# Peptides against a protein of PDB entry 5K2M, part 11

Target 1, 273 residues: chain A of PDB entry 5K2M
Amino acid sequence: MRIGITYTVLRREEMAIKERAGEFGEVVMLHEDDLLFPGNYDLDVVIIRNVSHFKALYTARLFESEGIPTVNSSRLIFEAGDKLFATLRLAGKVPVPEWKAALSEGGALRVPDSLGYPLVSKPVFGSWGRLLAKVNDRDSLEAVLEHRKWMKNPLYGIHYFQEFVEKPGRDIRSYVIGGEFVGAIYRYSNHWITNTARGGKAEPCSDPEVEELSVKAWEAFGEGALAIDIFESEKGLLVNEVNPNMEFKNAARVTGADMAGKLVEYAVEVAKT

## One batch from the design tools (peptide; made by RFdiffusion4, then SolubleMPNN)

Design b1_p8_8_s4 (from b1_p8_8, 6 letters changed)
Fold by OpenDDE base, seed 1:
Structure b1_p8_8_s4 (fold): chain B 273 residues (1-273), chain A 8 residues (1-8)
Amino acid sequence: as target 1 above (273 residues)
Amino acid sequence: MTKRRYVD
């Protein structure tokens, strides 16, 4: 068994994945600078750990073109890593925050007619709560839309909005790998953006409803390794988003779950199919 | 160039 691991930066997660992968076979670490295609890669599976969504997507697709399966697949990265496409999958299986998509400024200006204020503006791509805006009024909406006009990437012209969900000073991040629930954490923050990458404290979450909902959210995609972001709302649990490029160092530390091992075990299973 | 660095 030859296991590739692609990466941008060697984080604690990539070190743990490398260590666990070494128990199953030969490990080939592949920095982004080492990736040229087409190529003759002698690998049974590749674990995709590129930080950029787009680099991860294209790396996965390029290995798949060489007949090498990836964890996650390019299909999963594409669908789960886009907030709108992920919402389209999730909304058919689990409760999600109310959302609207608009393809123009004129369409976006009508979003409050259905969602009201406050609402949340999101880019369809990106991580760590980048370019999230709480939009409290018309003036703030116009400002966000004006700024989007000057952004060079045309994907910023796709306007994705959610209702603003009042949270109890925390959210939940769960992990599902190959359909198995691995663990969950609470992420605490005094800010409405609770992401641990922005200074949120992590604590263990042991809730059977979270476990059940997390598995159902994974089943909306039906493959791979996902981190799932869940809100505790007055309406109950809501699946906000999923992440096919999960960070798990805080969750592994807090829960004691072998997330790196579970990811490698799944990759080995994928390699044998 | 993305630096091949370890990040804690």
Scores: peptide ipSAE 0.016, ipTM 0.561, DockQ to the pose 0.276
Fold by OpenDDE base, seed 3:
Structure b1_p8_8_s4 (fold): chain B 273 residues (1-273), chain A 8 residues (1-8)
Amino acid sequence: as target 1 above (273 residues)
Amino acid sequence: MTKRRYVD
């Protein structure tokens, strides 16, 4: 068994994945600078750990073109890593926050007629709460739309909105790998954006309802390793988004779950199929 | 340039 690991930066996650992969076979670490295509790669599977969503997506697709399977697959990265495409999968299987998509400014200006205020404006791509806006009124909506006209990436012209969900000063992040629930944490924040990458306390989450919902959310995609972001709302649990390029350092530390081992075990299974 | 070094 020869296991590739593509990476941008050697984080604690990549160290743990490398260590566990070494128990199953030969490990080939591949920095972004080492990747040229077409290539002659002697690998049974590649674990994709590139930080950039688009670099991860294209890296996965390029290895697949050489007949080498990836974890995650380019299909999963594409569908799960786009907030709108992820919502389209999730909405058919699990409760999600109420959402609207508009393809023009004129369409976006009518979103409050359905969602009301406050609402949340999200880019379809990006991580760590970048370019999230809580929109409380018409003036704020017009300002967000005006600024988006001047953004160079055409994907900023795709207007994705959610209802604003009142949360109990935390959210939940769960992990499902190969259809198995691995663990979950509470992420505490005094800000409406609860992402621990901006600072925050993490605690173990042991809730059977979270476990069941997390597995159902993974089944909307049906493959790979996903982090799942869940809100506790007045309407019950809501699946907000998924991440096919998960960080798990804090979750592994807090829960004691072997997330790196489970990811490697799944990659070895994918290599054998 | 991306660092090939460990980042904790």
Scores: peptide ipSAE 0.017, ipTM 0.598, DockQ to the pose 0.213
Fold by OpenDDE base, seed 4:
Structure b1_p8_8_s4 (fold): chain B 273 residues (1-273), chain A 8 residues (1-8)
Amino acid sequence: as target 1 above (273 residues)
Amino acid sequence: MTKRRYVD
């Protein structure tokens, strides 16, 4: 078996994946600079670890065009890596924060009529809480919308909003790979954005309700490896978003779960189908 | 700028 691993930066996750993949076969590390298509790749499966959502998406689709399966698939990356498209999948299966999408400024200005204030403005793409805004009032909404007009990428003209969820100074990140719950952590932050990339503390989360909800959230997509962001709200657990290109170094460290091994095992299964 | 192939 020959396992490709595409990457932008060799992080702790990619090192762990490489190490575990070596137990199953030959490992081919593929930096973004090594990728040209069409190409003659002798690989049974490719693990996609490109940092950019779009680079990951296109890389996956390009390998699939050569008949090589990917983990995650381009379909999963597309649907899970877009916050709005992910919400469309999740909303039919699990509790999610109330949301609205608008395709114009005029539409976006009516969102508070439904969601109220405060609300959260999100770009449909982006990592580490980039361009998230807590919109407390009309003036803040107008400012966010005005700034979006001047953003070069037309995807910034897709207006995605959620209700603001009051959280207990933390959120939950769970991991589901191939439909199996692998583990979960609490991410602590004094800021309303609880992303560990912003310096949050991680602690193990052992909650059967989190496990059940995480599996159901994964089933909304039905394939691959997902990190799942869950809020503890007054309404109960809410699935906020999913990530098809998960970071797991903190979760693996804190839980002791072999997330890299589980990802490789799943990739090996995909290669055999 | 050398693309950092490695981030510790």
Scores: peptide ipSAE 0.017, ipTM 0.555, DockQ to the pose 0.248
Fold by OpenDDE base, seed 5:
Structure b1_p8_8_s4 (fold): chain B 273 residues (1-273), chain A 8 residues (1-8)
Amino acid sequence: as target 1 above (273 residues)
Amino acid sequence: MTKRRYVD
């Protein structure tokens, strides 16, 4: 077994994946600078750990073109890594926050007629709560839309909105790999954005409803390794988003779950298929 | 060669 690991930055996650992969076979670390296609790669599977969503997507597709399976697949990265496309998959199987998409400023200005205020404006791509805006009123909506016009990436012209969900000062991040629930954490923050990358504390989450909902959310995609962000709301649990390029160092530390081992085990299973 | 950045 020869396991590739593609990466941009060697984080604690990539180090843990490398260590666990060494128990199953030969490990080939592939920095982005090492990747040229078409190429002659002698690999049975590649674990995709590129930081950029687009770099991860294209790297996965390029290896697949050489007949080498990837974890995650280019399909999963594409569908789960876009917030709108992920919502489209999730909404058919699990409760999600109320959402609207608009393809123009004029369309976006009508979103409050359906969702009311406050709203959350999200880009369809991006991590760590970047470019999330709580939109409390019309003036704030107009300002967000005006700023989006001047952003160079055309994907900023895709307007994705959610209802603002009142949370109990925390959210949940769960992990499902190959359809198996691996673990979950609470992320605490005094800010409406509860992401641990912004200084939130993490605690173990042991809730059977979270486990069941997390597996159902994974089944909306039907493959790979996903981190799942869940809100505790007055309406019950809501699946907010998924991440096909998950950070897990805090969750692994807090839960004691071998997330890196589970990811490698799944990659080895994919290689044997 | 971009230096392999380690993030602790």
Scores: peptide ipSAE 0.017, ipTM 0.546, DockQ to the pose 0.323

## One batch from the design tools (peptide; made by RFdiffusion4, then SolubleMPNN)

Design b1_p9_1_s1 (from b1_p9_1, 6 letters changed)
Fold by OpenDDE base, seed 4:
Order: sequence, then structure tokens, then C-alpha cells
Structure b1_p9_1_s1 (fold): chain B 273 residues (1-273), chain A 9 residues (1-9)
Amino acid sequence: as target 1 above (273 residues)
Amino acid sequence: EDPWARRGS
């Protein structure tokens, strides 16, 4: 078994994955600078750990084009890593925040007629709460839309909105790998954007409802390793988004779950199929 | 670290 691991930065996660992969076979670390295609890669599977969503997506697709399966697959990265495309999958299987998509400014200006205020503007791509806006009124909506006109990337012209969900000062991040629930954490924040990257406290989450919902959310995609962001709302649990390129150092530390091992085990299974 | 901050370089 030859396991490739692509990476941008050797983080704690990549180190843990490397270590665990070594127990299953030969490990080939592939920094982004090492990736040239077409290439002669003698690998049974590649674990995709590129930091960039797009680099991860293209890396996965490039390996797949050479007959090498990836974890995650380019399909999963594409569908799960785009907030709108992920919502399209999730909405058919699990409760999600109310959402609207608009393809023009004129369409976007009508979103409050359906969602009301406050609403959340999200780019379809991005991490760490980047370019999230709580839109409290018409003036704020107009400002967001005006700014989007001047953004170079045409994807910023895709207007994705959600209802603003009141959360109890925390959200939930769960992890499902190969359809198995691996663990979950509460992420605490005093800000409406709950993200551990912003210095939030993490605590273990042991909730059977979270486990069940997380598995169902994973089943909306049907493959791979996903981190799942869940809101505790007045309406119950809502699946906000998923991440096909998950960070898990905090979750692994807090829960004691072997996230890296589970990811490697799944990759080995994928290699054998 | 913002994983997207490293993409523009």
C-alpha cells in the first residue's frame, strides 16, 4: 500500500495523518511544489490536505485522471466545499437554515422579502468566516452588493444568503468519515461567527441527536470525510455547512477521537475498492 | 491562519 498525502502546510493534522498512514503502508508526502501533471505517481490512494479549496479540488481531479483515487474525491470536494452546492445536497436530507440564492443584484435585493432581516450573506467559497456579513437592513444589503460588484472573482457575483440563526453562544462541529460518526465538539464564541480559528473554546459534544444528524448529513454526499457544522436553533438542530478539507486538531484533542487514524483507514479502504 | 490568505500569493 502506497499512500500519498498532498499538503500546503504541514499542520498538526498532516503530521498525525502521516504518522498513522505509516502503520498501513509506505507514505509519500507531496507538497504542492512537488505536484506536476501529468506525472508518474505510483500510489494506491491520495489523501488530499491542500489548504486551498480550489487547489484541493484540482489536485484530486488530477490524480483521479491518472486512475488514482483520492480522499476526498474531486466530486465531494466540489459539492461539499461550495456552500451553495453543499446546501443543495443537504436540504434534501437534513434540516438546514432557510436560504436563498440570487444570480444578480436585482434578485439579491428581493431576498429579504423571503428571508427577512437579519440575514447572512456568504460567499459560496471561503473559510474562517471570511466575507460573512450579518445584514441587518436594506442599507447593509446594498453595501454588500455594491462591494461584490468590485470583486474580481466572478464567483463573488453568486449571491448566497441564509437566515440569521440565533445560537446559544456556540455551534457544533461533528466529524463523519466513511459514514461513521467519529466525534463532535462544541465551539464557543461570543461572536455570531463561531469559529475555532478565532480563538473559541472547544468542548466535547456527546449528543445522540447530533450523531444521527451528522450521519444523515454525510449521507447527503455518500462518500468521504466531512466536518459538519451544526447550529442549535429554536427550530432544533440545523446543518449549516460541511467541510471536505477538515481541520480536526482541536476536536481530536478534546474528544480523544482518532480522527487521523479514521481518515487513513478510510483511505486504505478506498484504495482497495 | 486563514487558509485563504495564502492563496493570493
Scores: peptide ipSAE 0.016, ipTM 0.549, DockQ to the pose 0.151; fails the geometry check
Fold by OpenDDE base, seed 5:
Structure b1_p9_1_s1 (fold): chain B 273 residues (1-273), chain A 9 residues (1-9)
Amino acid sequence: as target 1 above (273 residues)
Amino acid sequence: EDPWARRGS
């Protein structure tokens, strides 16, 4: 078994994946600078750990074109890595926050007619709560839309909104790999954005409802390794978003779950199909 | 910073 690992930066996650992969076969570390296509790659599977969503997507598709399967697949990265596309998959299987999409400023200005205030503006791509805005009123909405108009990337012209969900000072991050629930954590913050990348504490989450919901959310995509963000709301648990290129160092530390091992085991299974 | 980066927590 020859396992490739593509990466941008050697993080704790990539080091753990490398270590675990070495138990199953030969490991080939592939920095982005090493990747040229078409190429002659002698690999049975590639684990995609590129930091950039788009670089991860294209890397996966390029290996697939050479007949080498990837974890995650280019399909999964594409659908799960876009907040709107992910919502479209999730909404058919699990409870999600109420959402609206608009393709113009004029359309976006009508979103409060259905969602009300406060609402949350999100880019369809990005991480760490980057460019999230809590929109409390019309003036704030107009300001967000005006700023988006001057942003260089045309994807900022895709307007994705959610209802603002009142959370109990925390959210949930769960992990499902190959359809198996691996673990979950609470992420605490005094800010409405509870992402631990901006500070906060993580604690183990042991809740059968979270486990069941996480597996159902994964089934909306039907493959791969996903981190799942879940909100505790007055309406119950809501699946907010998923991440097909997950960080898991905090979750692994807090839960003791071998996230890297589970990912490698799944990649080995994919290589054998 | 890569504007297309998807970094988790």
Scores: peptide ipSAE 0.024, ipTM 0.671, DockQ to the pose 0.698
Fold by OpenDDE base, seed 1:
Structure b1_p9_1_s1 (fold): chain B 273 residues (1-273), chain A 9 residues (1-9)
Amino acid sequence: as target 1 above (273 residues)
Amino acid sequence: EDPWARRGS
């Protein structure tokens, strides 16, 4: 078996994936600079580890065009990697924060009529809480919308909003690979954005309700490897978002779960189908 | 930081 691994930066996760993949076959490391298409690649499966959502998406689709399956698939990356598209999948299966989408400034100005204040403005793409805004009032909403008008990427004109969820100083990150729950962590922060990439502390989360909800959230997509963000709210557990390009070094360290091994095992299974 | 980059931490 020949296993490709595409990457932007060789992180701890990519090193662990490479090491575990070597137990199953020949490993071919493919930096973004090595990728030209069409290329007639001789690979049985490709594990997608590009940092950029769009680079990951297009890389996956390009390999698939040559008959090579990817983990994750381009379909999953596309749907899970967009906050709005992911919400559309999740909302049919699990509790999610209340949300609104608007396609114009005029539409966006009416969002508080249904969600109230405070609300959260999110771009449909991005990570680590980048360009998230807690909008407390009309003046703040107008400011966010004004700034979006001057952003060059037209995707910033897609306005996605959520209710502001009061959290107990933490959120939950869980991991589901091939439909199997692998592990979960609490991420602690005094800031309303609790992402560990911004300095949050991680601790193990052992909660059967989190495990069940995480599997159900994965089933909304039905394939691949997903990190799942869950809020603890007054209304109970809410699935906030999913990530098809997971970082897991902190979760693996804290839980002791073999996330790299589980990812490789799933990729090998995909290669054999 | 690449504004188009997405990864889950």
Scores: peptide ipSAE 0.014, ipTM 0.549, DockQ to the pose 0.712
Fold by OpenDDE base, seed 2:
Structure b1_p9_1_s1 (fold): chain B 273 residues (1-273), chain A 9 residues (1-9)
Amino acid sequence: as target 1 above (273 residues)
Amino acid sequence: EDPWARRGS
């Protein structure tokens, strides 16, 4: 078996994936600079680890066009990597924060009529809490919308909002690979944005409700490897978002779960299908 | 960092 691994930066995750993949076959590391298509790649499966969502998406689709399956698939990356598209999948299967989408400033200005204040403005793409805004009032909403007008990427004109969820100084990141729950962590922060990528503390999360909810959230997509962000709210557990290009170094460290191994094992299964 | 890139987490 020949396993490709595409990457932008060789992180701890990519090193671990490479190491584990070597137990199953020949590993072909493919930096973004190595990727040209069509390329006639001799690979049975490709693990997509490009940092950029869009690069990951297009890389996956390009390999698929050559008959090479990817983990994750371009479909999953597309559906899960967009917060709005992910919400559309999740909302029918699991509890999610109340949300609204608007396609214009005029529409966006009416969002508080439904969600109230405070609300959270999110770009449909991005990570690590980039461009998340807690919107406490009309003036703040107008400011966010004004700024979005001048952002060059037209996707910033897609207005996605959530209710502001009061969290207990933490959120949950779980991992589901091939439908199997692999592990979960608490991410602690004194800020309303609880992301370990911003220096938050991680601790193991052992909660059967989290496990069950995580699997159900994965089933909304039905394939691949997903990190799942869950809020602990007064309404119970809410699935906030999913990530088809997950970092797991902190989770692996604190839980001891073999995230890289599980990912590789799943990729091998995909290759055999 | 690329503002249009999404990483994990």
Scores: peptide ipSAE 0.015, ipTM 0.564, DockQ to the pose 0.713

Design b1_p9_1_s2 (from b1_p9_1, 7 letters changed)
Fold by OpenDDE base, seed 4:
Structure b1_p9_1_s2 (fold): chain B 273 residues (1-273), chain A 9 residues (1-9)
Amino acid sequence: as target 1 above (273 residues)
Amino acid sequence: EEPWARRGS
């Protein structure tokens, strides 16, 4: 078994994955600078750990084009890594926050007619709560839309909105790998954006409803390793988003779950399929 | 790396 691991930066996650992968076979670490295609890669599977969503996506697709399976697959990275595309998958299977998508400013200005205020403006791509805006009124909506016109990437012209969900000062991040629930944490924040990348504490989450919902959310995609962001709302649990390029150092530390091992085990299974 | 391309949360 030859396991490739693509990476941008050797984080705690990549180090853990490397270590665990070494127990299953030969490990080939592939920095982004090492990735040239077409190439003669002798690998049974590649674990994709590029930091960039787009680099991860294209890296996965490039390996797949050479007949090498990836974890995650380019399909999963594409569908799960885009907030709107992920919502399209999730909405058919699990409760999600109410959402609207608009393809023009004129369309976006009508979103409050359906969602009301406050609402949340999200880019369809990005991490760590970048460019999330709580839009409390018409003036704020107009400002967000005006700013988007001047953003270089055309994807910022895709207007994705959610209802604002009142949360109890925390959210839940769960992890499902190969359809198996691996663990979950609470992420605490005094800010409406609860992502631990902006600071906060993590605590173990042991909730059977979270476990069940997390597995169902994973099943909306049907493959791979996903981190799942869940809100505790007045309506119950809502699946907000998923991440096909998950960080898990905090979750692994807090829960004691072998996230890296589970990821490697799944990659080995994929290689054998 | 361009800030908008990064996805790791």
Scores: peptide ipSAE 0.014, ipTM 0.537, DockQ to the pose 0.783; fails the geometry check
Fold by OpenDDE base, seed 3:
Structure b1_p9_1_s2 (fold): chain B 273 residues (1-273), chain A 9 residues (1-9)
Amino acid sequence: as target 1 above (273 residues)
Amino acid sequence: EEPWARRGS
C-alpha cells in the first residue's frame, strides 16, 4: 500500500495523518511544489490536504485522471465545498436554514420579500466567516450588493442568502468519515459567527440527535470525509454547511477521537475498491 | 495562496 498525502503546510492534522498512514503502508508526502501533471505517480490512494479549496479540487481531479483515487474525491470537494451546491444536496435529506439564490442585483433585491430581515449574505466559496454579512435592512442589502459589483472574482456575482438563525451562543461541528460518526464539538462565541478559527472555546458534544443528523447529512453526498456545521435553532437542529477539507486538531484534542486514524482507514478502504 | 482560493473549517 502506497499512500500519497498532498499538502500546502505541514499542520498538526497532516502530521497526525502521516503518522497513522505509516501504520498501513509506505507514505509519500507531496508538497504543492512536487505536483506536476501529467505524471507517473506510483500510488494506491491520495489524501488531499491542500489548504486551497480550488487547489484541492484540481489536485484531486488530476490524480483521478491518472487512475488514482483520492480522499476526498474531486466530485465531493466540488459539491461540498460550494455553499450553494452543498445546500442543494443537503436540502433533499436534512433540515437546512431557509435560503435564496439570486443571479442578479435585481433578483437579490427581492430576496427579503421571501426571507425577511435579518438575513445573512454569504459568498458561495470561502471559510472562517470571510465575507459573511448580517443584513438587517434595505440600506445594508444595497451596500453589500454595490460592493459585490467591484469584486474581481465572478463567483461573487452569485448571490446566496440564508435566514438569520438565532443560536445559543454556540454551534456544533461534527465529523463523519466513510459514513461513520467520529465525533462532535460545541464551538462557543459571543459573536453571531461561531468559528473556532477566529478564537473561542470548544467542548465535547455527546448528543444522539446530532449523531443521527450528521450521518444523514453525510448521506446526502454519500462518500468521503466531511466536517458538518449544525445550528441549534428554535425550530430544531439545522445543517448549515459542510467542509470537505476539514481541520480537526481542536476537535480531536477535545473529544479524544482518532480522526486522523479514521481518515487513513477510509483512504485504505478506497484504495482497495 | 490567494484569499479567494483558501478553504478550511
Scores: peptide ipSAE 0.015, ipTM 0.539, DockQ to the pose 0.737
Fold by OpenDDE base, seed 1:
Structure b1_p9_1_s2 (fold): chain B 273 residues (1-273), chain A 9 residues (1-9)
Amino acid sequence: as target 1 above (273 residues)
Amino acid sequence: EEPWARRGS
């Protein structure tokens, strides 16, 4: 078996994936600079680890066009990597924060009529809490919308909003691979954005309700490897978002779960299908 | 890499 691994930066996760993949076959590391298409690649499966959402998406689709399956698939990356498209999948299966989408400034100005204040403005793409805004009032909403007009990417004209969820100084990140729950962590922060990439502390989360909800959230997509963000709210557990290109070094360290091994095992199963 | 193109966790 020949296993490709595409990457932008060789992180702890990519090193662990490479090491575990070597137990199953020949490993071919493919930096973004090595990728030209069409290329007639001789690979049985490719694990996608590009940092960029769009580069990951297009890389996956390009390998699939040559008959090579990817983990994750381009379909999953597309649907799970967009906050609005992911919400559309999740909302049919699990509790999610209340949300609104608007396609114009005029539409966006009416969102508080439904969600009230405070609300959260999110771009549909991006990670690590980039361009998240807690909007407390009308003046702040107008400011966010004004700034969006001057952003070059037209996707900033897609306005996605959520209710502001009061959290107990933490959120939950869980991991589901091939439908199997692998582990979960609490991410602690004094800031309303709790992402560990912004300085949050990670601790193990052992909660059967989190495990059950995480599997149900994965079933909304029905394939691949996902990190799942869950809020503890006054209304109970809410699935906030999913990530089809997960970082897991902190979760692996804290829980002891073999996340890299589980990802490789799933990729091997995909290769044999 | 443009900041708007990045997607991690």
Scores: peptide ipSAE 0.016, ipTM 0.550, DockQ to the pose 0.763
Fold by OpenDDE base, seed 5:
Structure b1_p9_1_s2 (fold): chain B 273 residues (1-273), chain A 9 residues (1-9)
Amino acid sequence: as target 1 above (273 residues)
Amino acid sequence: EEPWARRGS
């Protein structure tokens, strides 16, 4: 078996995936600079680890066009990597924070009529809490909308909002690969954005309700490897978002789960399908 | 890579 791994930066995750993949066959590391299409790639499966959402999406689709399956698939990257599209899948299967989408400034200004204040403004793409805004009032909403007008990417004109969820100083990140729950962590922060990439602490999360909810959230997409962000709210557990291009170094360290091994095992299964 | 296109969390 020949396993490709596409990447932008060789992180701890990519090193672990490479190491585990070597146990199943020949590993072909493919930096973004190595990728040209159409191409003659002799690969049974490709694990997509490009940092850019769009580069990951297009890379997956390009390999699929050559008859080579990818983990994750271009379909999954497309649907899970966009916060609005992910919400559309999740909302039919699991509890999610209340949300609204608007396609104009005029529409966005009416969002508080439904969600109230405070609310959270999110771009439909991005990571690490980038361009998240807690909007406490009308003045703040107008400011966010004004700033969006001057951003170059037209996707910033897609206005996605959630209710502000009061959290107990933490959130949950779980991991589901091929429909199997692999593990979960609590991420602690004194800030309303609870992300370990911003200096938060991680602890193991052992909760059967989290496990069940995580699997159901994965089933909304029905394939691949997903990190799932879950909020503990007054309404119970809410699935906030998913990530089809997950970081897992903190979760692997804290839980002891072999996230890289599980990802490779799933990729091998996909190659045999 | 453009900073706004990055996905990793």
Scores: peptide ipSAE 0.017, ipTM 0.547, DockQ to the pose 0.761; fails the geometry check

